# Peptides against a protein of PDB entry 6B4E, part 179

Target 1, 295 residues: chain A of PDB entry 6B4E
Amino acid sequence: TNFDKISKMFWHYKDKIAQIKQDIVLPIKKADVNVRNLLSRHKRKINPKFGQLTNSNQQLFKIQNELTQLINDTKGDSLAYHWILNFIAKAVVHQAETEVRVKPESALPLGKLTLYLLVQFPELQELFMARLVKKCPFVIGFTCEIDTEKGRQNMGWKRNNENKWEDNTSYDERMGGILSLFAIITRLQLPQEFITTTSHPFPIALSWHILARICNTPLNLITNTHFVILGSWWDAAAVQFLQAYGNQASKLLILIGEELTSRMAEKKYVGAARLRILLEAWQNNNMESFPEMSP

## One batch from the design tools (peptide; made by RFdiffusion4, then SolubleMPNN)

Design b2_p28_7_s1 (from b2_p28_7, 16 letters changed)
Fold by OpenDDE base, seed 1:
Structure b2_p28_7_s1 (fold): chain B 295 residues (1-295), chain A 28 residues (1-28)
Amino acid sequence: as target 1 above (295 residues)
Amino acid sequence: MIDWIEELLKEFDELLEEFMKKLEEEEK
């Protein structure tokens, strides 16, 4: 694993976040009042849509169409268009942090919606990836030390209004929620209307990178969070990952479930214990996936 | 796909080879 390259990618997206602020978020404050009013109305209409998702494909298609129309209404102004896409990117990640963390299976409808939007509006891809990496660097297999304030910030730790760090459990759950969403996106097939004309923007190979890079991470940097997000990934994508890569996938699953957990056994991480249970379930031919959505 | 995603995909074969070697070493 080339860690220099991973670091370069991480900082690229951190820079992109800064660029978004300078080129999109701040300029819109000085935009025409009609544009600001349009965006305010659209924001209010768009924001609830992510919470309206259910395990119903019919509901998903309805929301897809509604969001598509709302986004298209902004295309007449490039700045407005990019602003609304950035808002959507933030809203999707926020939904992963709040809802998916407590109900992992909700990642499936959210992931389907997100993948549709990523293909329908290609400019969303860079905005979304930048937000993902900022909030959860694990999506690209990036890890740094968290013994410093800057290190914690880089790894997506939050502080409250009193400048107190969030607790470990809250951080683990948030990272798990975000990673679940990303994992789902990587294992989903493109909608039928796009299969012949468009490449998958975040293919299953990106799941391979996550697992491989974590396995190659120096052991002194491995924390409980690493095992938590691996468990979240497992629930979200392990079945489809095995389907995609066969025996090679099996080897990697054994590597994370058996070898990596064994190497860190002295730490007695709760996340590692859960991952071991998932491995054992698989070995007993009981690997589970999220339920499919209803018609 | 965005440019950085394409770069990630180019590393796939290298990562696979590295892990295969690691597994073989553990079997010895």
Scores: peptide ipSAE 0.021, ipTM 0.551, DockQ to the pose 0.686
Fold by OpenDDE base, seed 2:
Structure b2_p28_7_s1 (fold): chain B 295 residues (1-295), chain A 28 residues (1-28)
Amino acid sequence: as target 1 above (295 residues)
Amino acid sequence: MIDWIEELLKEFDELLEEFMKKLEEEEK
């Protein structure tokens, strides 16, 4: 029953991607030339902002303000507004696939920026989630078989121009990067200006669902990627997860770190080995988190 | 909060309980 719901959610967001293309992306190509020019200029200004993030809150606030202004400039035209938000959603996920992939700790400033934008511009939430699910279904704990082309596509595998699938390492790293970002978002507190007025759009409970759903996934569908993304999640959110749910969190961490890895020991997954190391570190009271950002 | 997310949040403990039951059954 639960998997049926997850599947429905997965396909909901897949449909949303199609809807976005039809109702936002394609129509803008036929929009007034002034609107197209505006969006082109804004796109050029927005794109580099994500790469300008550092481990500095000061820099983060600067970028937040700049992006807020750029987005607000489009609010007079609903189509333009939604187009720019969709662009941002895509850009954020792309940053996770590239930068966070190789530098996981960069998920923290990116996640803070993203969370701010998600709260400031609520219409971004569905656009962003749809993009996340398309690229990394693990964010909602969805898993399907990858023995078929369709299955691989559903799980976010990419093909190159020669119609060749990406290698396993590339896929694992991309999924890890995206999940790191999502994990960070779920464990971050709302900015102070929003805490009393707004609910968290993607709360820590979503991390619970990711872990629990992976644990309940049929073992024949569990791959190295599952362990890789669990490891990425662990680095990003395990400390805060334990703080949030206490004993119940501990149980779930033991389930993924000990039980799930043990059940899959015969596969000798590299990701599972790493997860075991993380578990052992925790057991030795040496669980680490990303360093906090500087003022 | 997105509507679909609100619905999923109702499943908070259910998924863990299901897995725990599965483990208990396998140990017997």
Scores: peptide ipSAE 0.021, ipTM 0.547, DockQ to the pose 0.553
Fold by OpenDDE base, seed 5:
Structure b2_p28_7_s1 (fold): chain B 295 residues (1-295), chain A 28 residues (1-28)
Amino acid sequence: as target 1 above (295 residues)
Amino acid sequence: MIDWIEELLKEFDELLEEFMKKLEEEEK
């Protein structure tokens, strides 16, 4: 029953992606020239901002302010506003696929920026989740078979220009990058200016769902990628997860780190081996988190 | 739609919490 619900959620977001194309992306092409020019200019200004993030809060705040202004400039036209938010959603996920993939700790500044934008512009939330689920269904704990083309597509596998599937390592790394970002978002506190007025749009409970749903996933559907993304999640959020849920968190970490890896031992997944190492480090009181950002 | 998703997630969390409590009781 739970997996049916997850499936429904997955397809909801798939439908949302289709809707975004029909209701936002395509219509803007028919918009007046002034609106199109505005969006083109804004896109060019917005796109490089994500790459300008550093481990500096000062730089983060600067970029937050710049993006806020650019987005606010579009609010006079609802279609333009939603278009720019959809663009941002895509850009953030793309940054996770490229930058966070190779530098997981970069998820922290990106996550802080994203969380800020999600709260500042609530309409971004559904657009962002739809994009996340499309690119990395693991964020909602969805898994399907990948022995079919449709299955691979549903799980976010990409094909190149020659219609060849990406290699397993590339897929694993991309999924890890996206999940790192999502994990960070779930464990971040709201900015001070929003704490009293807004609830967290993607709270730590969503991390709970990811772990639990993976633990309950049929073993025949478990792949190396599952362990890779669990490892990515662990690096990004395990410390805060333990702080949030205490003993229950510990049990779930043991479930993924010990029991799930043991059940899949015959597969000799590299991701599982890494997760075992993370578990052992924790057992030895050596659990690490990403370094805090500088002022 | 987000509200619907949130409710679904809450139901799942409750189920998991109950399950974990049962496991703890069995280990005692």
Scores: peptide ipSAE 0.022, ipTM 0.558, DockQ to the pose 0.483; fails the geometry check
Fold by OpenDDE base, seed 4:
Structure b2_p28_7_s1 (fold): chain B 295 residues (1-295), chain A 28 residues (1-28)
Amino acid sequence: as target 1 above (295 residues)
Amino acid sequence: MIDWIEELLKEFDELLEEFMKKLEEEEK
């Protein structure tokens, strides 16, 4: 694994976040009052849509259509269009941090919606990925030390108003929620209307990179969070990952579930214990995936 | 597909080969 390349990718997206602020967010504050009012109205209409998702495909399609219309209404102004997409990127990640965190299976409808939007509006792809990497660098297999303030910031740790770091459980759950969403996106098939004309923007190969890069991460940088997010990934995508890569997938699952957990056994990480349980379930032919959505 | 995703995809086979080689070496 070329960690220098991964680092460059990480900082590329960090720079992208800064660029988004400079070129999209700040300029809108100075835009025409009519544009600002339009965006405010659209923001209010868009934001609740993510919470309206259920296990119903019909409900999903309804929301997809509604969001598509709302986004298309902004295309006449490039800045407004990009602002709305950036807002959506932030909202989706926020939903992963809050809802998926506590209900992992909710990643499926959210992931389907997100994938649809990523294909329908290609400009969303870089905005979304930049937000993901900022909030959860694990999505590209980036890891750094967290014994420094800057290291914790880079790995997406939050501070409260008293400058106290969030507790480990909160961080682990947030990272798990975001990673669950990303994992789902990577293992979903494109919507039927795009399958013949468009390539998948975040294919299952990206899940491979996450797992492989974590396995190649220096052991002194491996934390409980790594095992938590691997467990979240497993619940979200392991079945489909095995279907995609067969024996090679099996080897990698054994590596994370058995080898990596064994190497870190002295740490007695709770996340590692859970991952071993998942491995054992698989070995007993009891690997589970999220239920399919209803019509 | 964005440029950095394309770069990730190019590393797929290399990552697998490197990891498998490492495992084999550790088993010796």
Scores: peptide ipSAE 0.021, ipTM 0.548, DockQ to the pose 0.689; fails the geometry check

Design b2_p28_7_s2 (from b2_p28_7, 10 letters changed)
Fold by OpenDDE base, seed 1:
Formats: structure tokens, sequence, C-alpha cells
Structure b2_p28_7_s2 (fold): chain B 295 residues (1-295), chain A 28 residues (1-28)
């Protein structure tokens, strides 16, 4: 693992967030009143759509079509178009932090919707990835120390209005929710209409990077959160990961489930205990995946 | 951690590099 490369990637997306603010978010405040009104109306229509997802493919397709129309309405103005995509990127990640956090299986419909939008609107890809990395650096296997304020900020820790850090459980659950969404996206197949025309924007190989990079992370930087997000990833993508990479995937799952947990046993991390349970379930031929969506 | 992981990771790193380059091109 080249940690310099990972760090470079992390800061690339941090810079992208700053760029988005300067080039998209701030300029729209000075845009024509008609454009601002359009975006305000569209924002109000778009925002509730992510919460309207269910385990129904029919409902998914409905929402896909509705969002597609709303986004297309903004294409006449490049700034408006990028603004609405950035809004969508933020909204999707927010849904992962809130809904997926408490109901991991909701990552599947959200992931399908997101993947569709990422392919339909390629400009969303960079905006979405930047937001993911900002909120959950684990999506690229980045880790830094959290003993400093800057370190915690880099790793996506939040402060409330009283400048108090969120509790460890809240942070762990948020990271787990975001990573669940990303993991789902990486293991989903492209919709049939796109398979022959485009490549997967966030393929299963990115899941490999997450696992491998965490395995190579210095042990002194490994926290309970690492095991929590690995468990979230496992629930979301382990079955499909094994299907994709076979024996090599199996070896890597053993490394995270057995070797990494064993090396950190003295810490008694609750996330590590859960990951070990997942490993044992797999060893007993009882690996579970999220249920498939209904018609 | 293990040599086989490093070898496979290196292969995927190249794919990831291409991915990043593609994203940058789409943004430009």
Amino acid sequence: as target 1 above (295 residues)
Amino acid sequence: MENWIQELLENFEEELKKFMEELEKKEA
C-alpha cells in the first residue's frame, strides 16, 4: 500500500470540496433571480425523493425518472446544473448518515438510485466522490490520527453548536452508514440500459482497496471505527466480493476477520467482536446479504 | 501485510489511477 498516494487522493478531494464552494455554491448566490428561484423549487422537489425510496423496484424507477427530469431542467445553465448535482451528492450522503445508519438494508435502493444517477449524469461522479471522502475518508482507505482537532476534522468528525465532538457511537454509526452506501454501489451491476455503453464508475475493485488499505494501516491508527465500517462493508458487499475475486477475496476476508481482529484483541473493540461474529457465520456457511428488492 | 495482497493491490492501483484520470477529464 502506497500511503503517499492515498494521502494525495484524500487531499485531492478535500481541494475539490473547496473548489465546489468557490465555483458552484458561492456563485449561484449572485446568479439571476430566475435561476435561483428555479433551483429553490427543484431543491424542494428533489430533497424528499431520497426518503421516498422503498424496497420496491417500481418505486425506484419512478423516482429515477422524476429526478432525471428535474435535473435535465437545469442543463440550460451549466452553473445551475452543477449546483443541483452537488445538492444531490450532499443529499445522498446525508441519507446515508441518517437512514442507512439505522437501517443498513436501505443502502440497496439508495445505492441503485445513486448508481443510476452517476451514470446518467457523469458530472455527478466527482462531486459525489468528493463529498464521500470529506464525510468518510474510509471510502478510499484513508486514515490519520485523531488525537488532534485537525485529525478529527480530516476523518469526518462533527462538532455540535457548542463545539462538542460527537460521541464515538454516533461517529461509528455515521461512518458505517456512509460506507454501507459506497460498498453497495461498488458491488451493484450497472442497469441493463448502460452495460454496453459505459463502464462502472465505482467498481468492486474500490472495495478491494478499502480492505487492503485498512489491513496495511499502522496498528496504532486502527480504531473501533475501522472494525465498524468493515462490518458494515461485510453486510453490504462480502457475498458479491467473494463472487468477484474468488479465493483471493476469501484470503482478504480472513485477514480482516481473523488476523486484524486478533492483532487488536487487547483493545477489546466492540466492532472487532462483531466482525469476528461475521467471520464465524461465514465459516459456518451462513454468510448473509441484504434481501433483493421487490418488483 | 502479505506479499500477495501487495501484488494485487498494485494491479488495482493502476485501475484506480485510470479512474481518477477519467474523473478529472470529465470535470474539465
Scores: peptide ipSAE 0.021, ipTM 0.536, DockQ to the pose 0.132; fails the geometry check
Fold by OpenDDE base, seed 3:
Structure b2_p28_7_s2 (fold): chain B 295 residues (1-295), chain A 28 residues (1-28)
Amino acid sequence: as target 1 above (295 residues)
Amino acid sequence: MENWIQELLENFEEELKKFMEELEKKEA
């Protein structure tokens, strides 16, 4: 693992966030009143859609169609179009931080919706990835020290209105929620309408990178959060990961589930204990995945 | 992580790369 490359990638997306603010978010404030009103109305219509997802494919398709129409309404103005996509990127990640955090299986319908939008609107891809990396650097396997304020900020820690850091449990759960969504996206097949015309924007290989990079992370930087997000990834994608890479996948799962947890055993991380349980379940031929969605 | 684990993972990455290249050749 080339840590310099990972760092460069991290800062690339951090820069992208700054660029988005400068080139999309701020300029729209100077747009004509008609454009601003349009975007305000669309924002109000779009935002509830993510919370309306259920385990129903019928409901998913309905929401996909509704969002597609709403986004298409903005294509006549490039700035408006990019603004609405950026809004969607933020909304999806927010949904992961809140809903998926408490109900991991909700990542499946959210991931399907997101993947559809990423393919249907390719300009969403960079906006979405930048937002993911900002909120949860684990999605690209980036880790830095959290002993400094800047380090914590880089790793996506939040402060409240009183400038107090969020508690460890909240951070862990939030990171787990975001990682669950990303993991789901990487293991989903493209919708039928796209499978022959486009490549997967965030393929299962990105899951490989997450696991491998975490395993290559210096042990002094490994925290409970690393194990929590690995567990979240496991629930979301381990079955499909094994299907994709076979024996190589098995080796990597053993490496994170057995070797990495063993090396950190002295720390007695709760996340590591959970990951160990997942490993044992797999060893007993009882690996579980999220249930498939209903019609 | 210890050097031996890093080396192992690097080997896995190389193996994965080769695997993906082979798949691409089969699909071409």
Scores: peptide ipSAE 0.023, ipTM 0.563, DockQ to the pose 0.048
Fold by OpenDDE base, seed 2:
Structure b2_p28_7_s2 (fold): chain B 295 residues (1-295), chain A 28 residues (1-28)
Amino acid sequence: as target 1 above (295 residues)
Amino acid sequence: MENWIQELLENFEEELKKFMEELEKKEA
C-alpha cells in the first residue's frame, strides 16, 4: 500500500469538489433564466426517482429510462448537463446515507441504477467519485486521525447547525451506508448492453484496494467505523469477491475478519464483534448475500 | 502501518498478481 498515492487521490477529489462548486454550481446561479427553470423542473423530477427503487428489475429499468431521458434533455447545454449529473451524484450519495443506512439491501437496486448511469454518462464518474470520497474516504481506503477538527472533517464527519459533531453511531451508520453502495457497484456486472464494449468504471479490484489499505492502516488509526464499514462491505460484496479472486480473496477475508479483529480485541469494538460473526458464518459455510432482484 | 500486516499483504499481493495472470491464461 502506497499511502502517498492514497493521500494524493484523496486530495485530488477534495480539490475536485471545490472545482465543481466553482465551475458548475456557482455559474448556474448566474445562468439564463430558462436554463435555471429547466434545471429546477428536472431536479424535481429526478430527485424522487431514487426513492422509487424497489427489488424489481422492471421498476429499475423504468427509472433508468426516465432518468436517461431527463439527463439527455440537458445535453444541449454543457453546463446544464454537468450540473444535473452533479445533482445526481449528490442525490445518490444522499440516498446511501439515508435509505441504505437503514436498509442495506436497498444498495443493490441503487447500485444497479448508479452503475448504469455511470456507464451511460461517463462524465458522472468523476463527479460521483469526488462526492463519495468527500463523504466517505473509506471508499479509497483513506484514513487519517480524528482527534482534530480537520481530521474529522477530512473523514467526513458532519457538524450540526450548533457546530456539534454527529454522534458516533450516526457517523458509523452513514459510512456503512455509503460504503455498502460503493461495494455493490464494484461487484456488479455491467449491464448486458455494455459488457462487450465498455470496461467497468469501478471494478471489483477497488474492493481489494479498500480491504488491503485498511489492513495496512496504522492500528492507532483504526476505529469502530473501520469495522462497521468492513461489515457493510462484507454483506454487500464478500460472496462476489470470493468468486472473483478465489483463494486470494479468502486470505484477505481472514486477514480482516480474524487477524485485524484480534489485534484490536482490547478495544471491544461492536463493529469488530459483528465482523467476527460474519467470519464465523463464512467458516460454517453460511455466507449470505443480498437477495437478487426480481424480474 | 504494522509490519506483520504489511508483510502479509505484500506476499498476498504478489500471490494475487500471479493468480490473476493464471486466470487470464485460462480465459485465453
Scores: peptide ipSAE 0.021, ipTM 0.557, DockQ to the pose 0.051; fails the geometry check
Fold by OpenDDE base, seed 4:
Structure b2_p28_7_s2 (fold): chain B 295 residues (1-295), chain A 28 residues (1-28)
Amino acid sequence: as target 1 above (295 residues)
Amino acid sequence: MENWIQELLENFEEELKKFMEELEKKEA
């Protein structure tokens, strides 16, 4: 694993966030009042849609169509278009932080919706990835020390109004929620309408990179969070990952489930214990996947 | 198999090999 390359990628997306603020968010505040009003109305219509997702494909398709129409309404103004996509990127990640963290299976409909939007609106891809990396650097396998304020900030830790860091459980769950969403996206097939004309924007190979990079992370940087997000990934994508890469996938799952947990046994991480349970379930031919959505 | 998958697998095999070698050194 080339950690320099990963670091460069991390900072690329950090820079992208700054660029988004300068080139999209700030300029729209100075835009024509009609444009601002349009975007305000669209924001109000778009935001509830993510919470309206269910385990129903019919409901998913309805929401996809509604969002597509709302986004297309902004294409006449490039700045407005990019602003609404950035808003969607933020909203999707926020949904992962709040809903998916408490109900991991909700990542499936959210992931399907997100993948559809990423393909339908390619400009969303960079905006979404930048937001993901900012909030959860684990999505690209980036890890740094969290003994410093800057390190915690880089790893997506939040502070409250009293300038106190969020508790470990909250951080772990939030990271798990975001990674669950990303894992789902990587293991989903493109909708049939795109499969012959478009390449997958975030393919299963990105899951490979996450796992491999975590395995190659210096042990002194491995925390309970790493095991929590690996467990979240496992629930979300392990079955499909095995289907995609076969024996090589199996080797990597054994590395994270058995070898990495064993190396960190002295820490007695709760996340590691859960990952061991997942490994044992797999060894007993009881690996589970999220239920498929209803028609 | 698509060329990019093969490249990924090859790269991983190399990384895995290095990882396993390091593990063996620590157990020795």
Scores: peptide ipSAE 0.020, ipTM 0.557, DockQ to the pose 0.138

Design b2_p28_7_s3 (from b2_p28_7, 16 letters changed)
Fold by OpenDDE base, seed 5:
Structure b2_p28_7_s3 (fold): chain B 295 residues (1-295), chain A 28 residues (1-28)
Amino acid sequence: as target 1 above (295 residues)
Amino acid sequence: EINWIQQLLDEFEKLLEEFMKKVEEEEK
């Protein structure tokens, strides 16, 4: 693992966020009234769609179609189009922070929707990754110290209106929710209509990178959050990961579940304990995945 | 200083790359 490369990638996306503000968000405020009105209406229509997802494929397809139409309505203006995609990227991540956080299995319908949109609208990919990395650097295996304010900010910690940091549990849960979504996306197959024409934008190999990079992270930087997000990843993608990489996947699962947890045993991290339980369940041939969606 | 897992991960990375190449070749 080349951490310099990861760091460069991290800062690339941080720069992208700044660029989005300058090139998309701010300019739209100066756009003509018709464009602004269009975007306001579309935002209001789009925003509730993510909360309307259920464990139903029928509902998923409905929402996919509705969002597709709404996004297509903006394509006549490049700035408007990118603005609405950026809004969607933010909304998806927000849904992961709020809904997936408390109901991890909801990552599946959200992930399917997101993957569809990422393929249908390729310009969403960079916007989405930038937002993901900003909110949850773990998605690219980035870790830095959190003993400084800047370090905490870089790792996606939030402050409230009183400038107080969020509690550890809240942070862990948010990171777990976002990572669950990303993990699901990496292990999903492309929709049938895209399989022959498009490559997967965020393939299962990215899950490999997450796990490997975390394992390579200096131990002094490993926190409970790392184990929490590994557990979230495990629930979301371990079965499919094993299917994809077989014996090599098994070795990596053992590395995170047994070796990494053992090396950090003195810390008595709750997340690590849970990961050990997941490992033991797997060893007893009881590895579970999220239930499939209904028709 | 090299991470305690670095050697194993380097090996796995190489194996994964080889595996992916093989899979891609089989799918063509």
Scores: peptide ipSAE 0.026, ipTM 0.600, DockQ to the pose 0.049
Fold by OpenDDE base, seed 3:
Structure b2_p28_7_s3 (fold): chain B 295 residues (1-295), chain A 28 residues (1-28)
Amino acid sequence: as target 1 above (295 residues)
Amino acid sequence: EINWIQQLLDEFEKLLEEFMKKVEEEEK
């Protein structure tokens, strides 16, 4: 694992966030009042859609169509188009931080919706990835020290209005939620209409990178959060990961589930304990996946 | 001790890269 490359990637996306603010968000504030009003209306219509997702494919398709229409309405103005996509990127990640956090299986419908939008609107891909990396650097396997304020900020820790850091449980759960969404996206098949014409924007290989990079992370930087997000990934994608890479996948699952947890046993991380339970379930031929969505 | 794990993972990454190259060649 080339950690320098990972760091460069991390900072690339950090720079992208700054660029988005300068080139998309701030200019819209100075845009024509009609454009601002249009975007405000669209924002109000789009935002509730993510909360309307259920375990129903029928409902998913309905929402996909509605969002597609709303986004297409903005294509006549490049700035407006990019602004609405950036809004969607933020909204999706926010949904992962809130809903998926408490109900991991909700990552499936959200992931399907997101993947559809990523393919339908390719300009969303960089916007979405930048937001993911900002909020949860684990999606690219990036880790840094959190003994400094800057380190914590880089790893996506939040402060409240009183300038206090969020508690460990809240951070762990948020990271788990975001990673669950990303994991789901990486293991989903493209919608049927795109399979022959488009490559997967975030393929299962990115899950491989996450696991491998975490395993290669210096042990002194490994925290409970690492195990929590690995557990979240496991629930979301382990079955499909094994299907994709077979024996090599198995080796990597053993590395994270057995070897990495064993190396950190003295820390008594709750996340590590959970990951061991998942490993044991797999060893007993009882690996579970999220339930499939209903028609 | 940690070094052997890293070596193993590096090998896995190389395998993945090789696999991806093969896929790219097949798509041409």
Scores: peptide ipSAE 0.026, ipTM 0.604, DockQ to the pose 0.045
Fold by OpenDDE base, seed 4:
Structure b2_p28_7_s3 (fold): chain B 295 residues (1-295), chain A 28 residues (1-28)
Amino acid sequence: as target 1 above (295 residues)
Amino acid sequence: EINWIQQLLDEFEKLLEEFMKKVEEEEK
């Protein structure tokens, strides 16, 4: 029953992606030339902003303000507004796939920016989640078989122009990058200006769901990628997760770090080995989180 | 807010118990 619900959620977002194409992306191609020109200009201004993030909160605030202004410029046209938000959703996920995968700590500034935008522009939430689920179903704890083409596609595997699947390392790294971003978002506090008036759109409870659902996934569906993304999640959110749920969080961390890895020991997954190292570090009172950003 | 957290915790406890039971059964 629980997995049926997850499956329904997965397909809901797959349908949302199709809907976005039909109702947002395609119509803009037929829109007034002035609207298309506006969006092209805004796209060019927005796209580099994500790469300009650093470990500086001041830089973050600057970029937040710049993006806010650019997005607000489109609010006069609902279609244009939704198009630019969809573009942002895609750009953020792309940044996770490219930058966060190689530098996990970069998820922190990216996550802060994304959370701000999600709260400031609520219409971004559905667009962003749909993109996340499409690219990395692990964000909702969805898993299916990958021994079929459709299964691999559903789990976010890419094929090149020659119909060759991406290598396992590339897939693992991409999934890890996206999951790192999502994990960071779930464990961040709302910006000060919103904390009293708005609920967190993707709260720490969603991390709970990820871990719990993976633990309950049939073992025959568990792959190295599951352990890779759990390791990515651990680096991104384990400390804050423990702070949020205390003893219950500890139990879940032990489940993924010890029990799940032990049950899959025969597979000798590299990701599982890393997760055990993280568990051992925690047991030795050496659990680390990403450094806080500078002022 | 407190209510939904408790619901999640309760749900997790059930899942955890089921998971641990399966592990124990496999070890027998």
Scores: peptide ipSAE 0.030, ipTM 0.621, DockQ to the pose 0.140
Fold by OpenDDE base, seed 2:
Structure b2_p28_7_s3 (fold): chain B 295 residues (1-295), chain A 28 residues (1-28)
Amino acid sequence: as target 1 above (295 residues)
Amino acid sequence: EINWIQQLLDEFEKLLEEFMKKVEEEEK
């Protein structure tokens, strides 16, 4: 029953991607030349912003303001507005696939920026979630078999121009990067200006769902990637998760760190080994989190 | 908000029980 619900959610977002293409992306190609030119200019201005993030809140606020202005410039045209938000959704996920992949701690400023935008522009939420699920179904705890081409596609595997699947390491790293971003978003507090007026769009409960659903995943479907993304999640959100749910969180961390890894020990997954190290560090009262950003 | 969190916790307890049962069965 639970898996059916997850599957329905997965396909909902897959359908949303198709809908976005049909109702947003394709129509803009036929839109007025002035609109296309506007969006092209905005795209060029927006794209570099995500790479300009640092571990500085001051820089973050600057970029937030700049993006807010650029997005607001499009609100007069609903189609243009949705197009630019969809572009941003894609850009954020792409940044996770590339930068966060190699520098996990960069998820923090990126996550803060993303959360701000998600609250400031609620229409971004569905667009962003759809993109996340398409690229990394692990964000909703979805898993399917990867023995088939369709299964691999569903799980976000990419093919190159020669129709060759990406290597396992590349896939694992990309999934880790995306999940790091999502994990950060779930554990971040809303900006102060929104705390009293708005609910968190992707709260820490979504991290709970990820972990719980992975624990319920049939063992024959568990791969190294599952452990990699769990490790990525751990680095990103374990401390805050424990703060949020206390003893229940501890139980779940033990389940993934000890029980799940033990059950899969025969596979000798590198990701599982790393997760065991994280568990041991926690047991030794040495759980680490990403450093806070500077003022 | 508090109500849905409690629901999730309850669901997790059930999940834990099921998981542990499965583990025990595999060890036999």
Scores: peptide ipSAE 0.032, ipTM 0.604, DockQ to the pose 0.137; fails the geometry check

